# Ledger of designs, part 104: peptides against a protein of PDB entry 3EFO

Target 1, 262 residues: chain A of PDB entry 3EFO
Amino acid sequence: SQLADLYKSCETDALINFFAKSAFKAVLHQPLKVIREILVNQTAHMLACYRKNCASPSAASQLILPDSMKVLPVYMNCLLKNCVLLSRPEISTDERAYQRQLVMTMGVADSQLFFYPQLLPIHTLDVKSTMLPAAVRCSESRLSEEGIFLLANGLHMFLWLGVSSPPELIQGIFNVPSFAHINTDMTLLPEVGNPYSQQLRMIMGIIQQKRPYSMKLTIVKQREQPEMVFRQFLVEDKGLYGGSSYVDFLCCVHKEICQLLN

## One batch from the design tools (peptide; made by RFdiffusion4, then SolubleMPNN)

Design b2_p11_8_s2 (from b2_p11_8, 4 letters changed)
Fold by OpenDDE base, seed 4:
Structure b2_p11_8_s2 (fold): chain B 262 residues (1-262), chain A 11 residues (1-11)
Amino acid sequence: as target 1 above (262 residues)
Amino acid sequence: TSHVSIDMSSL
């Protein structure tokens, strides 16, 4: 069917870009609550339409996502949790304005990365490989106290270190003997010169490539105060400012779909 | 049509 073809051809990244720009334009003229409701409604309607017209019958307890939109909910949740769409006094007008303007100028690839960061397990690096490590889901559940992770969203870059991160890796990256010795005030990794450090630097370089903005590096130690900032980018978790987790959002969307179809 | 199915009862 034409509809099936449409859903098959639809790209989530393009949709999110569209929704983001539309929403961020709308904030100038519409209440945030309304905008959020519209976004959720649009999400539910698209998925309900698919279920009704394109999907085989399934149990009501099932959330059915076309392959092309399998990540739509998570991205949509990220959009909804963006500071531009949050009515929180803790978020400055300037910050909202800044991010709004940024997104308004972003291409599809940029907005994709912006809303859903790349989180890379650096502790698993193969120094002999030219391939980037496979990204993990942006959730605390994917972190490890023994791990080291690099996060990038096109604007910011974080190197997160677990409290039990391997001393050998710490030595390799920072040329210090232990976690405690890492200086989190640095914005650049030292040029240690060993293969691991070189590989990490290369990865960081690759991530920086084709990005319109230079990403400042922030070193984050687990359980230190700056980790809170890092956690904001774990977009599948509950947001600091009241945003839902991905799971909660799925439930919300599913409920709305059911309401539309029943 | 390929799709992903999530059992919401498990969440």
Scores: peptide ipSAE 0.455, ipTM 0.926, DockQ to the pose 0.929
Fold by OpenDDE base, seed 5:
Structure b2_p11_8_s2 (fold): chain B 262 residues (1-262), chain A 11 residues (1-11)
Amino acid sequence: as target 1 above (262 residues)
Amino acid sequence: TSHVSIDMSSL
């Protein structure tokens, strides 16, 4: 059908870019609450239409997503949780203005990474491999106290270290004997010169090369103050300012779809 | 049409 073809031609990254820019433009003329409602409604309507007209009948407990929109909900939730669209007084006007202007000029690839960061388990790196590690979902559930993770969203880069991260890796990356010796004030990794350090630097370089802005590196120790800043980029979790987790958002969208179809 | 199904009862 024509509708089926339309859904096949859709790309989530392009849609999110469009929705983000549309919403961020609307902020100047409409209440934030209304904008958020419109975004959720549009999401639900698109998915409801697909379920009704393009998908085979399925159980009501199933959330059906076309392949082109399989990650639309997670990105939409990230958009909804962006400071520009949040009404929380804790968020400064300057921060809202800054992020609004940034996104308004972002291309599709930039906005995709901005809303959903790459989170890489670098503690699993194989120094014999030239492949980038597979990104994991941006959730605390994917972190481990024994792990070391690199997060990048096109503007910021974080190197997160678990409290029990391997001393060998710490030595390899920082040339210090233990977690306690890591200086989190550094914005550059030392050139230790071992294969692991070289590979990490290479990965960081590859990530940076794909982005128009130079990402500042922040070293984050688990359970230290800067970790709170890092955690805001774990976008599938509950937001610091009351934004929904991905799971909660899926439930919300599913409920709204059911309401539209029943 | 290719699609992804999420069982919401498992969430």
Scores: peptide ipSAE 0.452, ipTM 0.927, DockQ to the pose 0.952
Fold by OpenDDE base, seed 3:
Structure b2_p11_8_s2 (fold): chain B 262 residues (1-262), chain A 11 residues (1-11)
Amino acid sequence: as target 1 above (262 residues)
Amino acid sequence: TSHVSIDMSSL
């Protein structure tokens, strides 16, 4: 069917880019609440249409996503949780304007990374391997107190350090004896020169590659105040400013789909 | 068409 072909050809990254730019344009003329509702409705309508016209019958408790849109909900939730679409006094007008303009100029690949960061468990690095560590989901549940993680969204880069990070890795990266000695004011990693440090720097270089902006590095220690900024990029969790978790959003979308089909 | 099914009762 024409509809089946349409869904097969849909690319989530392109859709998110489109929705983001459309929404960010609309903020100039429409209330934020209305814009958010439209985005949720559009998501639900697309998925409801698929379920009705393209998918085989399934239990009402099932959320059915075409393969091309399997990650649409998570990205849509990230969009909805962006500061541009949040009406919170804690978010400055300048910040909203800045991010709005950034996204308005982003290509598909850039916006995808912007809304859903890459989170890499660098404590798992094998110095003998040339493979990048597999990214983990952007949630606190995937962090470890014993771990070290690199997060990047195309604009910012964070190196997150668990309170129980291995001293040998800390020394390898920072050339200091312990977690407590790490200076979080630094924006560049020291040139330690060991294989682990070199590999980490290589990974950072790969992440920076083909990005239009140079990502500033922020060193973050677990349980220190600056970690709150880092946690804002754990986009699958509940947002600081009232955004839903991914799970909550799925429930919301599912409910709306059911309402549309009933 | 291939699809992903999420059991919402498990969430």
Scores: peptide ipSAE 0.452, ipTM 0.927, DockQ to the pose 0.930
Fold by OpenDDE base, seed 1:
Structure b2_p11_8_s2 (fold): chain B 262 residues (1-262), chain A 11 residues (1-11)
Amino acid sequence: as target 1 above (262 residues)
Amino acid sequence: TSHVSIDMSSL
């Protein structure tokens, strides 16, 4: 898919890995506010330089991104919204320390998935196909009350179920008659044995493959309290702890670029 | 070099 191609840019992946590790190292010696400002400034400067020196003339209202950096802003925003770079009392020091250490040891592929999860529409599975479903953007706007989605970031795996998820799929996955009967305390899917269940398990297996950590499965029902945890991984949306949406971040970067070029 | 253009006026 175009989305898959977009997020498989090696250059962007390398850049975000570099920025993440640099920022997370800097946390030890610099205020978080300063680090965040540096990251935004670096992003704006790189893009301003491209616009000035490499891009054809365009209207001031246009944000111009080179192909190699077309997804850099979204990843950068994800980095900025990471708990390691946030100064909020709700985030424990232990959690920040843990995630910092994890990222410091991540390769390019690992950090890519960590900062921008895969979100797969499981309800659209073709049991006769060997292809994985195309990932969707990590935003609530891409979810459906009638849908079932699998989210994975290399550390965690979530199976999100809409309140109106198809009963036949629920039966196929969980071997229960309805949404209400799904036990969200389970961390493993039952081995139901039907083609849909088998395919879902296969997909989960593929996602788990080549990952250094075993991803624990969390089953999430829409509108239940644990959904709030899941929503934190919808990285294009506004963060719970003051992080910007992707759109807001783009606006911010664009304004800064314009300021640099005027 | 190819690039992506986003119209920020629409946001």
Scores: peptide ipSAE 0.453, ipTM 0.925, DockQ to the pose 0.655

Design b2_p11_8_s3 (from b2_p11_8, 4 letters changed)
Fold by OpenDDE base, seed 1:
Structure b2_p11_8_s3 (fold): chain B 262 residues (1-262), chain A 11 residues (1-11)
Amino acid sequence: as target 1 above (262 residues)
Amino acid sequence: TSHVLIDMSSL
């Protein structure tokens, strides 16, 4: 069907860019609550239409996502959780204005990375491999106290260290004997010169490539105060300012779809 | 049509 073909041709990254820019434009003229409702409604309507017209019948308890939109809900939730669309007093007007302007100028690839960061388990690096480690889902559940992770969203880069991260890796990266000796005020990694350090620097370089902005590095130790900032980029988790987890959002969308189809 | 099914009862 023509409709099925339309869904097949849909590019989620382009849609998210469009929705983001549309919403961020609308904040100048419409209440935030209304904008959020529109975004949720649009998501539900698109998926309801697919279920009704394109998908084979399935149990009501199942959420059906076309392949082209399999990641649309998670990105939509990230958009909804962005400070620009929140009315929390803890969020300064300047911060909202800044992020609004940033997104308004972003291309499709930039906005995709901005809303859903890359999270890389660098503790698993094979120094003999030229391949980047596979990204993991942006959730605390994917972190490990024994792990070291690099997070990047096109604007910021974080190096997160678990409390039990391997001393040999700490030595390799920072040239210090232990986790406790790592200085989190540093914004640059030392040039230690060993293969692991070189590989990490290479990865960071690759991530920085083709990005319009230079990403500042923040070193984060697990269970230290600055970790709270890092955790805001774990976008599948609950947000600090009342945003839903990805799972919660899926449930919300599913409920709305069911309401539309009943 | 290829699609992903998520069982919401398992969430």
Scores: peptide ipSAE 0.372, ipTM 0.909, DockQ to the pose 0.949
Fold by OpenDDE base, seed 4:
Structure b2_p11_8_s3 (fold): chain B 262 residues (1-262), chain A 11 residues (1-11)
Amino acid sequence: as target 1 above (262 residues)
Amino acid sequence: TSHVLIDMSSL
């Protein structure tokens, strides 16, 4: 059907870009609550329409996502949890304005990365590989106390270190003997010169490529205060300033879909 | 039609 073809051709990244810009434009004239409701409603309607018209019958307990929109809910949730739409008093008007303007000028690729960061397990690096490590889901559940992760969203870059990060990797990256010796005030990795360091630097360079803004590096130690900032980018979790986890949002969307179809 | 099924009862 034409509708099925439409869903097959849909690009979630483009949709999110559109929704983001539309919502961020609307904040100037509409209450945030209304904007959020519209976004959720639109999400539910699109998915309900798919279920009704395109998907094979399935149990009511099943959430059905077309392949083209398999990540729509997670991105939508990220959008909904953005400071521009949350309007938390802890976030300055300037910050909201800044992020709003940034997103308003972002292309599809930029907004995709902005709303859902890349989270790379650096501790798994193969120094002989030319490929980037596979990104993991942006959730605390995907972190490891023994791991080192690089996060990037096009604006910020974080190097997160677990409390039990391998000393060998720490030495390789920072040229210090232990986790405790890492200086988190640095914004640049030292020029250690070993293969691991070089590989990491190369990866960081690749991530920076084709991004319109230079991402400043923030080094974050697990269980230190600055980790709270990093955790804000674990977008599948509950946000510091509120908002649903991805799972909670899925439940919300599913409920609304069911309401639309029943 | 290719789609992803999520069992919401498991969440």
Scores: peptide ipSAE 0.367, ipTM 0.907, DockQ to the pose 0.914
Fold by OpenDDE base, seed 3:
Structure b2_p11_8_s3 (fold): chain B 262 residues (1-262), chain A 11 residues (1-11)
Amino acid sequence: as target 1 above (262 residues)
Amino acid sequence: TSHVLIDMSSL
């Protein structure tokens, strides 16, 4: 069917870019609550239409996502949780204005990475391999106290260290004997020169490639105050400022779809 | 048409 072909041709990254720019433009003329409702409604309507016209019958308890839109909900939730669309006093007007302007100029690839960061388990690096580690989902559940993770969203880069990070890796990256000795005020990694350090630097370089902005590195220790900033980029988790987890958002969307089809 | 099914009862 024409509709089935349409859904097959949909590019989620392009849709998110469009929705983001549309929403961020609308912020100037419409209440934030209305904008958020529209975004959720649009998401539900698209998926309801698919279920009605393109999908085979399934149990009402199941959420059906076309392959082309399998990640649409998570990205949409990230958009909804962006500071531009949140009316919280803790978020400065300047920050909202800044991020709004940034997104308004972003291409499809830029906005995709911006809304859903890359989170890489650096502690799993094999110095004998040139392959980049596979990204993990942006959730605290994917972190470990023994792990070291690199997060990047095209604007910011974080190196997160678990409290029980291997001393050998700490020595390899920072040339210090322990977690306690890591200076989090540093914005650059030292040039230690060992294979692990070199590989990490290479990965950071690859991540920085093809990005319009230079990402400043922030080193974050688990359980220290700056970790709170890092956690804001774990976009699948519940947001600090009232945003839903990905799971909660899926439930919300599913309920709305069911309402539309009843 | 290929699609993903998510069992909402498992969430």
Scores: peptide ipSAE 0.363, ipTM 0.906, DockQ to the pose 0.929
Fold by OpenDDE base, seed 5:
Structure b2_p11_8_s3 (fold): chain B 262 residues (1-262), chain A 11 residues (1-11)
Amino acid sequence: as target 1 above (262 residues)
Amino acid sequence: TSHVLIDMSSL
């Protein structure tokens, strides 16, 4: 069907870019509440239409996503949780204006990375491999106290270290004997010169490639104050200033789809 | 049509 072909041709990253720019343009003349409602409504309608017209019958308890939109809900939730669309007083007008202007000029690839960061488990690096580690979901549930993770969203880069990070990796990256000795004020990794350090630097370089902005590195120790900033980029979790977790958003979308089809 | 099914009862 023409509808099925339409859904097959859709790309989530392009859709999110479109929705983001449309919403951020609308902020100038529409209430934030209305904009958020429109975004949720559009998401639900697209998915309801697919379920009705393109999908095989399935249990009502199942959420059906076309393959082209399999990650649309998570990105949409990230968009809805962006400071531009939140009316919380804790978020400054300047921050909203800044992020609005940034996104309004972003290409599809840039906005995708901006809304959903890459989170890489660098503690699992194979120094013999030239492959990037597989990204994990941006949630605290994917972190470990024994782990070291690199997060990047095209604007910021974070190196998060668990309190129980392996001393050998700490020494490999920072040339210090322990977690306690890591200086979080540094914005550059030392040139330690071992294979692990070199590979990490290579990965950071690859991530930086094709990005329009140079990402400043922030080193974050678990349970220290800067971790709160880092956690804001764990976009599948509940936001500090509001917004649902990804799971909660899925439930919300599913409920709305069911309401549209009943 | 290729699609992803999420069992909402498991969430």
Scores: peptide ipSAE 0.363, ipTM 0.906, DockQ to the pose 0.938

Design b2_p11_8_s4 (from b2_p11_8, 4 letters changed)
Fold by OpenDDE base, seed 2:
Structure b2_p11_8_s4 (fold): chain B 262 residues (1-262), chain A 11 residues (1-11)
Amino acid sequence: as target 1 above (262 residues)
Amino acid sequence: TSHVLIDMSKL
């Protein structure tokens, strides 16, 4: 069907870019609550239409996502959780204005990365491989105290270190003997020169490549104060400013779909 | 058409 073809051809990243820019334009004339409701409604309507017209019958307890939109909900939730769309007093007008302007100028690839960061398990690097490690989902549940993770969203880069990060990796990356010795005020990794350090730098370079902005590197130790900032980029988790987790959002969308179809 | 099913009862 024409609809089926439409859903097959749908590019979620393009949709999110469109929705983001549309919403961020709308903030000038519409209440934030209304904008959020519209975004949720649009999401639900698209998925309800698919369920009704394109999908095979399934149990009501099932949420059906076309393959092309399998990540639409998570991105939509990220958009909804963006400071531009949050009506929290803790969010300054300046920050909201800044991010609004940034997103308004972003291409599809930039906005994709911006809303859903790459989170890479650096501790799993094979120094003999030139391949980037597979990204993990942006959730605290994917972190480990023994792990080292690189997070990037096109604007910021974080190197997160678990409290039990391997000393050998710490030595390899920072040329210091232990976690405690890592200076979190540094914004550049030292050129240690070993294969692991070189590979990490290469990865960082690849991530930085073709991004319009130079990403500032922040070193984050688990359980230290800067980790709170880092955790805001774990976008599948519950947001600091009242944003839903991905799971909660899925439930919300599912309920709305059911309401539309009943 | 390929689709993803999420069992909401497990969430």
Scores: peptide ipSAE 0.417, ipTM 0.920, DockQ to the pose 0.937
Fold by OpenDDE base, seed 3:
Structure b2_p11_8_s4 (fold): chain B 262 residues (1-262), chain A 11 residues (1-11)
Amino acid sequence: as target 1 above (262 residues)
Amino acid sequence: TSHVLIDMSKL
């Protein structure tokens, strides 16, 4: 059907870019509450239409996502959780203005990375491979106390270290004997010169490639104060400033779809 | 038409 073809051709990254810019334009003349409601409503309506017209019958307890929109809900939740759309006193007007202006100028690829960061398990690196490690979902549940992870969103880069990170990897990256000896005030990795260090630097270079902004590196130790900032980029988790987890958002969207179809 | 099914009762 014509409608089925439309959903098949849909590009989620382009939609998110469009919705982000539309919402961030609307903040100038509409209440934030209204903008958030519109975004949720639009998401629910698109998925309700698909369920009604394109999907085979399924149980009401099932959420049906077309393949082209399988990641639409998670990106939409990330948009809704952006500081520009949150009315929290902890977020300065300057920060909102800055983030708004950044997104208004972003292309499709840039906005996709901005809303959903890459989280790479670098403790699993094969020094003989030139391929990037497979990204994991941006959630605390995917972290490990024994792991080392690189996170990037096109603006910031974080190197997160578990409290039980392997001493061999710490030595390989930082040339220090233990986790306790890592200096988190540094913004550049030392040139240690071993294969692991070189591979990590190569990966960081690839991530930085073709990005419009130079990403500053922040080194984060698990259970230290700066980890709180890092955790805000674990976008599938519950937000510090009142944003929902991805799971909670799915439940919200599903409920609204059911209401539309009843 | 390919789609993903999420069982909301398991979430």
Scores: peptide ipSAE 0.413, ipTM 0.920, DockQ to the pose 0.919
Fold by OpenDDE base, seed 5:
Structure b2_p11_8_s4 (fold): chain B 262 residues (1-262), chain A 11 residues (1-11)
Amino acid sequence: as target 1 above (262 residues)
Amino acid sequence: TSHVLIDMSKL
C-alpha cells in the first residue's frame, strides 16, 4: 500500500530534525505546552495510523513500531526534554536561545547526535581492534562503578569514570596510580603513549570527525559534583528539570495511541 | 511489514 511504502521510506533522523526545527521555530509564537502537546500528538498519530493500516492485529498491550521508526519515541522524548521546550524557570532564557539557534542550523546527522548522545564503554576496549566499541543506551542503568564511559553529543565530550574504575585503565589513560589522583580540571588527556591511551585518543578523534564544532572534553568522576552535568546527557532517564524517562514516555505514547484507536 | 513489538505489560 502507499501508506506502507511511506512508513518504509521514513527516516527517523530526518523526522526528528524536522520536528525539532518546526518546534523550535514555533516557540516564538506558541506556548511551550502547546508545542509539546503537538509533538506528542503527532507521534501518537503516526504510530496509531501505522497500527491501524499497516500492522497486523496484536494485543492492545503491545506498542507497535515500524522498523523505520523504532527509535522515533526515544528521540522524540529527547526533543521534548530539550531545554528549549521545557518551561522550567531554572532554565535561563539565554540557554534556550543558544540551543535553539544551534539546532536550527543543524543537519540531520548533527541533530540526531545532539538529541541522543553516543555513550561508549571505554573499559571494554580491545586494544587489538580498530573498531569503535558498541554504544550503550544513554541511561544510568548502563553505567558501572567499575566502568569508564565516553559520552559525546557533537558539542560536548565527557569521560566518565566509575569510583571502582580499574587502576590499570586509569594508569593507562591518565598515568596516575588511582582514581583519586585523576585531575578533573584537565580538558585534554595526557599523551601516555601506551596502546590503550592511543586507542582512546583514536576513538575520540573518530567521534570528532565530521562534527562542525570541536567538542570540549570534560573528565567526570562518579559521585563528584560534575557528574550531575553528565547525568543530564543520560537522556533515557528522567530529566533533572523535567521530562519523562524513555519508559514513561513509551507508556504515554501507548496510552495516546490507544485513545486514538478507540 | 517489519515492525518492532514492545510489550507494555512488562514495563
Scores: peptide ipSAE 0.403, ipTM 0.918, DockQ to the pose 0.946
Fold by OpenDDE base, seed 4:
Structure b2_p11_8_s4 (fold): chain B 262 residues (1-262), chain A 11 residues (1-11)
Amino acid sequence: as target 1 above (262 residues)
Amino acid sequence: TSHVLIDMSKL
C-alpha cells in the first residue's frame, strides 16, 4: 500500500530533527505542556495509523513499530526530556536558550547524536582493531562497575569509569596505579603511548570527526558527585527533572495508541 | 510488512 511504502521510506532521524525544530520554535509561542502533548499525540497518531493500515492484526498488548520507526519512541522521549521542553526552574533560561539555538541549527545527523548519545564500552577495546566498539543503550543498566565507557553527544564527551575498572586499563589510559588516583579535573587524556591509550585517543578522534563543535572531555568516576551530570545523558533512564524512562514512555505511547484505535 | 513487536505486558 502507499501508506506502507511511506512508512518504509520514513527516516526516524529526519523526523526527530523536524519535531525538535518544530517544538523548539513553538516554545516561543506555546506552553510547554501543550508542546509535549502535541509531540506525544503525533507519535501515537503515526503509530496508530501504521497499526491500523499497515500492520497485521496483533494483540492489543502488543506495540507495533515499523522498522523505519523502531527507535522513534526512544528519540521522541529524549526530545521530550530535553531541557528546552522542561519547565523546571532549576534549568536556567540561558541554558534553554543555548540548547534551543544549537538544535535549531543542527542537521539530521547532529540532532540524532545530540538527543541520543553514543555510549561505547571502552573496556572492550581491541587494540588491533580499527573498528569502533559497538555502542550500547544509554542506560545505567548497560554500565558495569568493572567497565569504562565513553559517551559523546556531539557537544560533550565523557569518560566514565566504574569503581572496579581494571587497574591495567586505568594504568593504560591515565598512567596511574588505581581508580583512586585518577584526576577527574583533567580534560585531556595523557599521552601514555601504549597501544590501548593510542587506540582510545584514535577512537575519540573519530568521534570528534565531522562534528561541528569540539567536545570537551570530562572524566567521570562512578559514585563521585560529577557522575550525576553524566547520568543525565543516560537518556533511556528516568530524567533528573522528572522525564520518563524509555519504558515508561513506551507504555504511555501504547496506551494512547490503544485509545485512538478503540 | 517488517515491524517490531513489543509485548507491553512484559514491561
Scores: peptide ipSAE 0.407, ipTM 0.918, DockQ to the pose 0.913

